# Ledger of designs, part 50: peptides against a protein of PDB entry 7PB4

Target 1, 105 residues: chain A of PDB entry 7PB4
Amino acid sequence: KMLNIKEYKEKLLSTLGEFLEDHFPLPDRSVKKKKKNIQESSVNLITLHEMLEILINRLFDVPHDPYVKISDSFWPPYVELLLRNGIALRHPEDPTRIRLEAFHQ
Target 2, 218 residues: chain B of PDB entry 7PB4
Amino acid sequence: DALQMAVGYFEKGPIKASQNKDKTLEKHLKTVENVAWKNGLASEEIDILLNIALSGKFGNAVNTRILKCMIPATVISEDSVVKAVSWLCVGKCSGSTKVLFYRWLVAMFDFIDRKEQINLLYGFFFASLQDDALCPYVCHLLYLLTKKENVKPFRVRKLLDLQAKMGMQPHLQALLSLYKFFAPALISVSLPVRKKIYFKNSENLWKTALLAVKQRNR

## One batch from the design tools (peptide; aimed at target 1 I5 K9 L12, target 2 F154)

Design b2_p15_7 (made by RFdiffusion4)
Pose (drawn by RFdiffusion4):
Structure b2_p15_7 (pose): chain A 91 residues (1-28, 43-105), chain B 212 residues (1-189, 196-218), chain P 15 residues (1-15)
Amino acid sequence: KMLNIKEYKEKLLSTLGEFLEDHFPLPDVNLITLHEMLEILINRLFDVPHDPYVKISDSFWPPYVELLLRNGIALRHPEDPTRIRLEAFHQ
Amino acid sequence: DALQMAVGYFEKGPIKASQNKDKTLEKHLKTVENVAWKNGLASEEIDILLNIALSGKFGNAVNTRILKCMIPATVISEDSVVKAVSWLCVGKCSGSTKVLFYRWLVAMFDFIDRKEQINLLYGFFFASLQDDALCPYVCHLLYLLTKKENVKPFRVRKLLDLQAKMGMQPHLQALLSLYKFFAPALISVKIYFKNSENLWKTALLAVKQRNR
Amino acid sequence: MEDEVVVLEEIALRL
């Protein structure tokens, strides 16, 4: 059961990365890829389940933040505009 | 054949400025509906015309008439429905066309050969609940399509939030009651739906439905 | 791992 889940996760992650690079590229400060941004969000969601917010730095391309906001992937902090969290789809 | 000429004409897409082209389009569309309302269309023709209508090609009236004449002689391929869902995801489709398509999918539900690959699109179907123009028809579709495996906690939470936003709407209550039946531990809280008139009820479709 | 899979599926779906 574990190995099946692992194979599925790895396949989903690889195909998601390819899809992101194909459909959400950077334009050319130092910006990070959308993949790294999603990785940071996923990591913070499970590492700190009581504070899953990550600060928005200059490396976050505003179009990516707005993209994640429009599609219900990322959520804004009720008071702090510089923080965003990942929607807890698992619950 | 008389129908295949119209199918090919619609596959060629819209043509030049109209000198006599309006009459040609009308003749082809009349031929298609006559065949559809007399004895029905085959699976291949339906696979072609449904996806042509749900694409950006042709105006709204042509797509509306094509959708209103999408009556199967036998069955409907599920792959055609998958491609139709995909064309819906493209977004170059009219709102009224989307409502008409969801009404058609509800009406033609028992005439789709297989429904497992369609159930795999439950997420795409559920995401359309945000749109308050598609909400009743999407709820009617999900009432038919929902299995036990589809009742995930996230969807229950989002449906409860939508019920709190919109109120206890009939279609939302019916879908929530189905979710309660399938997963009572995730939440506490088929049949009549408004605007559920079968627009595509021909006599032959009626005898096939009764034979079903 | 199962929870992370659910998150990845939703992200893939919504994009």

Design b2_p15_7_s1 (made by RFdiffusion4, then SolubleMPNN; from b2_p15_7, 8 letters changed)
Fold by OpenDDE base, seed 4:
Structure b2_p15_7_s1 (fold): chain B 105 residues (1-105), chain C 218 residues (1-218), chain A 15 residues (1-15)
Amino acid sequence: as target 1 above (105 residues)
Amino acid sequence: as target 2 above (218 residues)
Amino acid sequence: IEKEKEILEAIYQRL
């Protein structure tokens, strides 16, 4: 039973990862490395998969304060996507913090 | 030149706390407006000014006026559009500015140099269909972007669910008709045979300018 | 683990 649940979780994560890569890829910023504005090119954006992993992990690690601070590595369209789809919520008092939605409520 | 000074003012911001800040701002804004409507702007000028208009550096009235004069001389860089979408999501621009941006994007679509990176934003734009104010313009944008490979079962379901909530909107029907054209097996529902696709005329704000751009690029 | 599965499924359904 436990092995089957673990295997299923791994398969689900893999399938979700593939889905996210296919339908929500990061824009290719590689071309901008050559031109002047060094600052925008220096921030490594995380994938939508990585962003979701951070939010999920925070929910399990710190369930009483499941909020993650939005960093410069968070691509703004991904934040907006998660909020619009009801996957994430903004902190009511701090718009720079987001949490995973509590889907069991 | 006067345009470089104006763009430089918006980019660098006002250097000194001069009492004449508003007059200086208005002068530079009128310079940008005049050049944009007469000759269009270079791709680099659009890149700078588009980011300024969406960054929240200035007030909504100024941002709206800047965005209205984002008229290309020749082309708009795809990179400028991708950056603009990012700024749009930071939440420093008004809802009216967001609507205006999508109207602008539809109106200027043919003048964007490439579409590969914009097409990668398809999933993001599709999620923006849930915004009632944006939905008509996002449908038009998606109609322009949609290829056969974008027509997926999950997107069909979402469009049908959206139609069930919002009713049979002309812009949703236009997009669904395109989806049915590319993937008839995914859309079992009878769609009215529309001879004419109907979208809100987003181009009306730039009609004269767009004619001038097309004439210059001949 | 079961809660994690349910969360992942819920995310996938909302995307």
Scores: peptide ipSAE 0.636, ipTM 0.928, DockQ to the pose 0.374
OpenDDE base, seeds 1, 2, 3, 5: peptide ipSAE 0.631, 0.633, 0.629, 0.635; ipTM 0.927, 0.928, 0.926, 0.928

Design b2_p15_7_s2 (made by RFdiffusion4, then SolubleMPNN; from b2_p15_7, 8 letters changed)
Fold by OpenDDE base, seed 5:
Structure b2_p15_7_s2 (fold): chain B 105 residues (1-105), chain C 218 residues (1-218), chain A 15 residues (1-15)
Amino acid sequence: as target 1 above (105 residues)
Amino acid sequence: as target 2 above (218 residues)
Amino acid sequence: IKEELEILEHIKLRL
């Protein structure tokens, strides 16, 4: 029973990962090598998959404060996507913090 | 160059020591407006000014005026549009600025140099259909972006659900008709054969400017 | 694990 649940979880995560990559990829940062001071902030953007993992883990690890601080690695369109689809919620007093919506309630 | 000084002012911000900050700002804004409407702006100038307009660095009135004069001389860089979408989502711009941006994006769509990266934003734009204020303009944008590969069963379901909620809106009907064209098996519902696609005339703000750009690029 | 699976399923349905 537990093995089947773990295998099902892995399959679901893999299927979700593929779905996220296919439909919500990061834009290719054309590293235009040209020296102009477009400080494209060297901040590595995380994937939507990684963002969701962070939010899920925080919900389980710290259920009394399930909020994650939005970092520069969070691509703003992904944050907006999660909020618009009701997957995430902003903290009512701190717009820089988001949580996963509690779908199990 | 007066334009370079104006762009530099918006990029670097107001020099603290200027007693007449508002007069200086208005002077530079008028310089940008005059050049944009007469000659259009270079892609690099649009890149800088578009980000400024959406960053929330200035007040809504200033940002609106900057965005209204984002008229290309030749092309708009796709990278500028992708960056602009990012700034739009940071939440420092008003709802009216968001609407204006989508109107601008539809109006200037043909002047964007490439569409490959914008097409990657398809899923993001599709999620923006849920915003009642954006929905008409997002439908128009999606109508321009939609390829056969984007027409998926889950998106069809979402469009039908949205139609059930909002009613048979002309902009939703236009998009659904395009979806039915690409994937007739996914849409069993008989859509009225509308001979005319009715989107809001987003181009009206730039109609004269767009004609001038098309004449210069001939 | 069951709750996590439910969350993943709901995320997939909402995207």
Scores: peptide ipSAE 0.562, ipTM 0.931, DockQ to the pose 0.334
OpenDDE base, seeds 1, 2, 3, 4: peptide ipSAE 0.558, 0.559, 0.556, 0.560; ipTM 0.931, 0.931, 0.931, 0.931

Design b2_p15_7_s3 (made by RFdiffusion4, then SolubleMPNN; from b2_p15_7, 7 letters changed)
Fold by OpenDDE base, seed 3:
Structure b2_p15_7_s3 (fold): chain B 105 residues (1-105), chain C 218 residues (1-218), chain A 15 residues (1-15)
Amino acid sequence: as target 1 above (105 residues)
Amino acid sequence: as target 2 above (218 residues)
Amino acid sequence: IKEELEVLEEIFRRL
């Protein structure tokens, strides 16, 4: 029974990862390194999968403060996507912090 | 030239602590507006000014005026659009600016140089259908972007659920009709054969300018 | 593990 749950979790994570890659890929930053001094800070954007992992882990690791600070690695369209779909919530007093929604209600 | 000085003012901010900040801003804004409506703007100028209009650097009135004059001389870079979508999501622009941006994006769609990166945003735009204010314009944008590969069962379900909530909206029916064209097996619902797809004329704000751009690029 | 699975399933449903 426990083995089947672990295997199912792994399969679900894999399927979710594939789904996220197929339907919500990052834009290819064609960094045309044209030499103009706009330090487009090469902020490495994380995948939507990685963003969700961070949010899930925070919910389970720190359930009393499940909020994650939005970093420059968080692609703004992904944040907006999660908020619009009711997957994440902004902190009511700090718009720079988001949490995973507690779906167990 | 006067345009370079105006763009430089918006990009770098006011160089001089002039007491007349508002008069200087208005002067530069009028310069940009005049050139944009007469000749159009270069892709690089649109890249700079579009980000400024959406970044929240200036007030809503200024941002609205800048966005209204984002008229290309020739083309708009898809990279500028992708960056603009990012700025739109940071939450520093008003709801009216968001609506105006999607209207602009639909109106200027044919002048965007490439669509590959914009098509990667399909999932994001699809999620924006849930915003009642954006929905008509996002439907129109998705109508322009949708390929067979984008028509998936889960998106069909979401569109039908949205139709159940919002009712049979003309813009939503237009998008569903396109989905049925690409994947007839996914849509069992009899869609009324609308002879005319009616999107809100988002391009009306730029109609004269777009005609002029098309004439210059012939 | 069950709670994590429920969270993953709900995320997938909302996407």
Scores: peptide ipSAE 0.656, ipTM 0.932, DockQ to the pose 0.374
OpenDDE base, seeds 1, 2, 4, 5: peptide ipSAE 0.650, 0.648, 0.654, 0.654; ipTM 0.930, 0.929, 0.931, 0.931

Design b2_p15_7_s4 (made by RFdiffusion4, then SolubleMPNN; from b2_p15_7, 9 letters changed)
Fold by OpenDDE base, seed 5:
Structure b2_p15_7_s4 (fold): chain B 105 residues (1-105), chain C 218 residues (1-218), chain A 15 residues (1-15)
Amino acid sequence: as target 1 above (105 residues)
Amino acid sequence: as target 2 above (218 residues)
Amino acid sequence: LKEELEVLEAIFEKL
């Protein structure tokens, strides 16, 4: 039973990863090397998969404060996507913090 | 020149020492407006000013006026649009600015140099259909972006669910009709044969400017 | 593990 659940979880994670890559890829930052506005290019954006992993881990690791601070590595359209789909919620008092929705409650 | 000074003012922000900040701002805004409506703006000027309009650096009235004069001389860079979508999501702009941006994006769609990166935003735009204020304009944008590869079973379900909630809206019907065209097997529902696809006229704000841009680029 | 699986399934359904 536990082995089957683990295997199913791994398969689901893999399938989710592929789905996220196919349908919600990061935009290719054509680093036009030449023009001076290089500063926006220096922030490494994380994938939607990585963002979800952070949110899931925070929910289970720190259930009393399941909020993650939005960093510059969080691509704003991903944050908006998660909020609009009801996957994440903003902190009521701090719009710079988001949590995973508690689907099991 | 006067335009470079105006763009530089918006980019660098108001110099603290100016006693007449509002008069200076209005002067530079009028300069940008005048050039944009007469000649259009260079792609670089649009890149700078579009980010400023969506970043929340200035008040909503100023941002609205800047966004209304984002008229290209020739082309808009796709990169500017991708950056703009990012700024739109940071939450520093008003709902009215978001609506205006999507209207602008639809109106200026043909002047965007490439569509490859904008097509990668398809999933994000599709999620924005849930916003009642944006939905009509996002449907129009998706109608322009949708390829056969974007028509997936899960998106069909979401559109049908949205139609069940919102009713048979003309903009949803237009998008569903396009989906049925690309993937007839995914849409078993008989769509009313609408002879005319009807979207809200997003172009009305820029109609004269768009005609002028098309004439200059002929 | 079961709770994590339920969360993953729910995320996948909402996307």
Scores: peptide ipSAE 0.597, ipTM 0.925, DockQ to the pose 0.359
OpenDDE base, seeds 1, 2, 3, 4: peptide ipSAE 0.595, 0.596, 0.596, 0.594; ipTM 0.925, 0.925, 0.925, 0.925

Design b2_p15_8 (made by RFdiffusion4)
Pose (drawn by RFdiffusion4):
Structure b2_p15_8 (pose): chain A 91 residues (1-28, 43-105), chain B 212 residues (1-189, 196-218), chain P 15 residues (1-15)
Amino acid sequence: KMLNIKEYKEKLLSTLGEFLEDHFPLPDVNLITLHEMLEILINRLFDVPHDPYVKISDSFWPPYVELLLRNGIALRHPEDPTRIRLEAFHQ
Amino acid sequence: DALQMAVGYFEKGPIKASQNKDKTLEKHLKTVENVAWKNGLASEEIDILLNIALSGKFGNAVNTRILKCMIPATVISEDSVVKAVSWLCVGKCSGSTKVLFYRWLVAMFDFIDRKEQINLLYGFFFASLQDDALCPYVCHLLYLLTKKENVKPFRVRKLLDLQAKMGMQPHLQALLSLYKFFAPALISVKIYFKNSENLWKTALLAVKQRNR
Amino acid sequence: DDEIVVLEEISLRLT
C-alpha cells in the first residue's frame, strides 16, 4: 500500500512539475519558480499545522500569488496581507 | 450520404462571408436534425458534432441547435463526453450552451455506454458549483453521478459552505442528502429538479428509455 | 496520503 502511494505521489509530482513549466513559466530581483512556491506552501502546511502562513517576499511573482488565489489554492490571512496559506484539501 | 455531407461541412468550420452560405448551413443543420428526430444519430457523428458545438467554432444558434439535436440512435461514447468536459474547461463556450449541455448530460445519462471515466471527472463537475447559473443543473448531474468514493471531506465542507451562502436550496438539499447517505460520519444532512424537462424526448428515444 | 490529496487538487485546479 505504501509503495503504491509513493509511486503515485512521485508520478503526480513529476507530471505536475512538467505541467507547470509548460503552462506557467517565469517571464525571463530574483524570482522563484511556481514549483518552489508550491513546495514552500505544502511544506509549511504540514510542518506548522497551527500557523501555515508564509510571508510574501519580493521573490514571489505577484501573478503567481494571484493565480493561486483565484483558483482556490491559496488563501489570504484575514488581517495580514503579507501572508498566505495553502487550502487544506486533506480535511 | 446525406448526413455525412453535413458532418463534413461542420468539420470544415465556419467559411467565408455569406452569399448563399446561410442557406447551405441551414440545409445541413436541417438534414442533421431530421435524421436525429427521425431515428437518431450514431456514436461517431455525435462524438463529432457535440465537440464541434462545444468548441468556439460557429455561432450560438448553430451550437444550440446542434445540442438540441444530439439524440443517439443507440448509445453515446464516454470518450466524447470526456472531450466535451474538456471543451467546457477551455472556456470559449457560451453560458447558455453550458446550461444546455448539462441538461443534455442529465437527460442522456442512461444512454452513455460507460460512466466510470465520467465519474473520474467528478472534480471538474463539482468545481462548477461556484457558478450560480450552472448550480442547479450541476447538482442534478452530481446526484446521478455521485458514488461513495466521491464523498470526500473537502467536498462535504465546501457543499455545506455553499448551502450556508445560498440557503437550503432544493438541489443543494438533494445532493446533501445523498452525501449524508453515503457518509453520515462526515455530516448529518432524487428526485425532482426544476428545469429538468427532457428537451430531447423523441418517440424513438422514449421507446429506448422504456426498453432500458 | 494527505499531501497527495493536496497535490491532486492543485493539479486539478491548475489544469

Design b2_p15_8_s1 (made by RFdiffusion4, then SolubleMPNN; from b2_p15_8, 6 letters changed)
Fold by OpenDDE base, seed 5:
Structure b2_p15_8_s1 (fold): chain B 105 residues (1-105), chain C 218 residues (1-218), chain A 15 residues (1-15)
Amino acid sequence: as target 1 above (105 residues)
Amino acid sequence: as target 2 above (218 residues)
Amino acid sequence: MEELEVLEEIKLRLS
């Protein structure tokens, strides 16, 4: 039973990853090398999958403070996507912090 | 030139020492407006000013005026649009600015140089259908973006659910009709044969400006 | 709450 659950979890993670890549890919930052606004190109954006992993881990690791600070690596459309779909919530007093929604509440 | 000075002002921000900050701002804003409506703006100028309008650097009134004059001389860079979408999501712009942006995006759609990266935002735009204020304009945008590859069963379900919630809205019907065209097997519901696709605000704020742009590029 | 349930719910909400 435990092996089946682990296998199912792995399969789900893989399927979710593929789904996220297919439907919510990062835009290709065509680093046009020549234009002066090079500074925006230096921030490595994380994937939606990575963002979700961070949020999930925080929920389980620090359940009393499950909020994650939005960094420059968080692509704003991903944040908005998670908020709109009820997957994440903003901190009521600090809009720079988000948490994974507690789906069992 | 006056335009470069104006763009530079918005980019660098007001120099603290100016006693007449409001007059200076108005002067530069009028310069941008005049050039934009007469000649259009270069893609680089739109890139800079669009980010400024959406970044929350200035007040809503100023941002609105800047966004209203984002009229291209020739083309708008796709990269500028992608960046703009990012700024919209940071939460520093008003809801009205977001609506205006989507109206602008629909109005200027044909002047965007490429659509490849914008098409990657399809999933994001689709999620924005849940916003009642944005929904009519997002439907119009999706109508312009939708390819057969975007028509998925889960999106059909979501559209039908949205229709169940909001009722049979003309903009939703238009998008559903397009979905049925691409994937008739996914939509079993009889859609009313609407002869005319109707989206809200078919008369955009830029009608005259767009005509002028088309005439100059011919 | 099991991690699996969280993943399932995320998938459900996105799809």
Scores: peptide ipSAE 0.674, ipTM 0.930, DockQ to the pose 0.351
OpenDDE base, seeds 1, 2, 3, 4: peptide ipSAE 0.671, 0.672, 0.673, 0.673; ipTM 0.928, 0.928, 0.928, 0.930

Design b2_p15_8_s2 (made by RFdiffusion4, then SolubleMPNN; from b2_p15_8, 8 letters changed)
Fold by OpenDDE base, seed 4:
Structure b2_p15_8_s2 (fold): chain B 105 residues (1-105), chain C 218 residues (1-218), chain A 15 residues (1-15)
Amino acid sequence: as target 1 above (105 residues)
Amino acid sequence: as target 2 above (218 residues)
Amino acid sequence: MKELEVLEAIKERLS
């Protein structure tokens, strides 16, 4: 039974990952390194999959404070997507922090 | 030139606490407006000014005026649009600015140089259909973007669910009709065969400007 | 079990 749950979880993660890549890919930043000094902060944007993993991990690792600070690696459209679909919630007092919604309520 | 000075002002911000900040701002804004409506703006100028309009650097009135004059001389860079969408989501622009942006995006759609990256945003735009204020314009945008490969069963379901909630909206019907055209097997519901697809705001704020752009690029 | 339920809920909301 435990092996089946683990296998199912892995399959679900894989399927979800594929789904996210297919339907919510990051835009290809043509890194035209135009040398102009605007430090376009080479902030590497993370995938939606990675973002969700961070949120899920925080929920389980720190259940009393499940909020994650929005970093520059968080692509704003992904944040908006998660909020609109009821997957994430903003902290009521700090809009720079988001949490995974408690789906069990 | 006057335009470069104006763009530079918006990009760098007012350097000195000039007592006449408002007069200077208005002067530069009028310069941008005049050039944009007469000749259009270069893609680089649109890139800069579009980000400024959506970044929340200035007040809503100024942002609205800047966005209204984002008229291309020739083309708009796809990268500018992608960046703009990101700025919209940061939450520093008003709801009215968001609506105006989508209206602008629909109006200027044919002048965007490429659509490959914008098409990658299809899923994001589709999720924005849930916003009642944006829905009519997002439907129009999706109508322009939708290819056969975008028509998926889960999206059909979501559109039908949305229709059930919002009622039979003309813009939603237009999008559903396109979906049925590409994938008739996915939509069992009889949609009225609308001979003409009508989206809200057929009278484009930029109608005259767009005609001028088309004439210059012929 | 809780993690699986979360994953399922996410998938359901996105799909």
Scores: peptide ipSAE 0.662, ipTM 0.928, DockQ to the pose 0.367
OpenDDE base, seeds 1, 2, 3, 5: peptide ipSAE 0.661, 0.661, 0.661, 0.660; ipTM 0.927, 0.928, 0.928, 0.928

Design b2_p15_8_s3 (made by RFdiffusion4, then SolubleMPNN; from b2_p15_8, 8 letters changed)
Fold by OpenDDE base, seed 3:
Structure b2_p15_8_s3 (fold): chain B 105 residues (1-105), chain C 218 residues (1-218), chain A 15 residues (1-15)
Amino acid sequence: as target 1 above (105 residues)
Amino acid sequence: as target 2 above (218 residues)
Amino acid sequence: MEELEVLEAIKERLS
């Protein structure tokens, strides 16, 4: 029974990862190295999978303060996506912080 | 060049020393508007001004005016659109600005140089269907973007659920009809064969300008 | 809440 749960979890993680990659990929920022000094901050955007992992980990690691600060690595459309789908919530007093939603049935 | 000075003003911000900040702003805004409607803007100018309009750097009235004059001389860069979508999501622009952006995007769709990166945003746009204010325009955008590969069972389910919630909306029916065209096996529901696809005329704001752009690029 | 339940809920909301 326990082996089946672990295997199921692994399959679910793999399937979710594939699903996220297929349907919510990052845009290929063709860093056109245009020479001009506009510090387009080469901020490496993280994947939606990585973003979710951060949020999940924070929820379990620090349940009394499950909020994560939105960094420049957080692609704004992903943040919006998670908020719209009820997966994440903004901090009521600090819009720069988000948490994973408590999926209490 | 008056246009370059105007764009530079918006990009760099008001130089502190100007006693009449509002008059200067209006002067430069009128310059941009005049050139945009007469000749269109270069792709680089649109890139700069579009980001400014969505960044929340200026007030809603100014942002609205800038966005309304985002008329290309030739093409709009896909990269500019992708960047704009990011700014849209940062939450510094008004709801009305968001609606206007999607109207603009639909109206200017044919003038965007490439669609590959925009197509990657399909999932994001699809999620935006849940926004009641955006839904009509997002449906139209998705209608333009949708390929057979985008028609998935889970998206069909979501569209049907949305229809159950919102009722039979013309824009939603148009999108569903396209989905049925690509994947008839996924949509068992008899959609009324609407002879005319009805989207809100998002392009009406730019109708004259779009005609002029098409004439210049012939 | 088990991690599995969270993952299932996320998948359900995105798909």
Scores: peptide ipSAE 0.668, ipTM 0.930, DockQ to the pose 0.349
OpenDDE base, seeds 1, 2, 4, 5: peptide ipSAE 0.667, 0.666, 0.666, 0.667; ipTM 0.930, 0.929, 0.929, 0.930

Design b2_p15_8_s4 (made by RFdiffusion4, then SolubleMPNN; from b2_p15_8, 8 letters changed)
Fold by OpenDDE base, seed 2:
Structure b2_p15_8_s4 (fold): chain B 105 residues (1-105), chain C 218 residues (1-218), chain A 15 residues (1-15)
Amino acid sequence: as target 1 above (105 residues)
Amino acid sequence: as target 2 above (218 residues)
Amino acid sequence: EEELEVLEAIKERLS
């Protein structure tokens, strides 16, 4: 039974990863180095998969404070996507913090 | 150049603590508006001003006026659109600004230089269909973006569910008809053969401007 | 088990 759960979890993670990559890819930041010093802060955006991993880990590692601070690596459309689909919630007092929705509650 | 000074004001903010901040702001807005409607704006100017309009740096009234004059001289950079979508999601712009942006995006769609990156945003735009205020304009945008490869079973399900909730909206029917065209096996529901794809195009704020842009680029 | 439920819920909401 436990082996089947682990295998199922791995399969689900893999399937979710593929789904996220196929349907919610990051835009290619054409770093057109045009000479104008627009300090486009070379902030490396994380994938939607990585963002979800952070949120999931925070929920389980720190259940009493499951909120993650939105960093510059969080692509705003991903944040909006998660909020709109009821996957994440903003902190009621701090809009810069989000948590994974407690689906098991 | 008066336009460069105006764009610089919006980008960098007021250099001098002018006592009459509102008068200076209005002067620069009028400069941008006049140039945009007469000649259109360069892609670089649109890049800067579009970001400002969506960043929440200024009030909603100012942002709305800036966005209404995002008229290209020739083309709009796809990169500007991708960046704009990012700013739209930061939560510093009003709901009305979001609606106006999607209206603008649909209106200016043909003037966007490339579509490769905007096509990657398909999933994001599709998720925005559930917003009642955005839905008509997002349907129109998706109608312009949709390829056969985008027509997936889960999206068909979501569209049908949305139709069940919202009713048979013309914009939703138009998108569903396109989906049925690309993947008839996924849509068993008899869609009324709407011969005329009716998106609310009649109220295009940029109709006159678009004609002028097309004439300049001929 | 809880992690699996979370993953399933995420997938369901995105798909």
Scores: peptide ipSAE 0.668, ipTM 0.932, DockQ to the pose 0.353
OpenDDE base, seeds 1, 3, 4, 5: peptide ipSAE 0.667, 0.667, 0.667, 0.668; ipTM 0.932, 0.932, 0.932, 0.933; seed 4 fails the geometry check

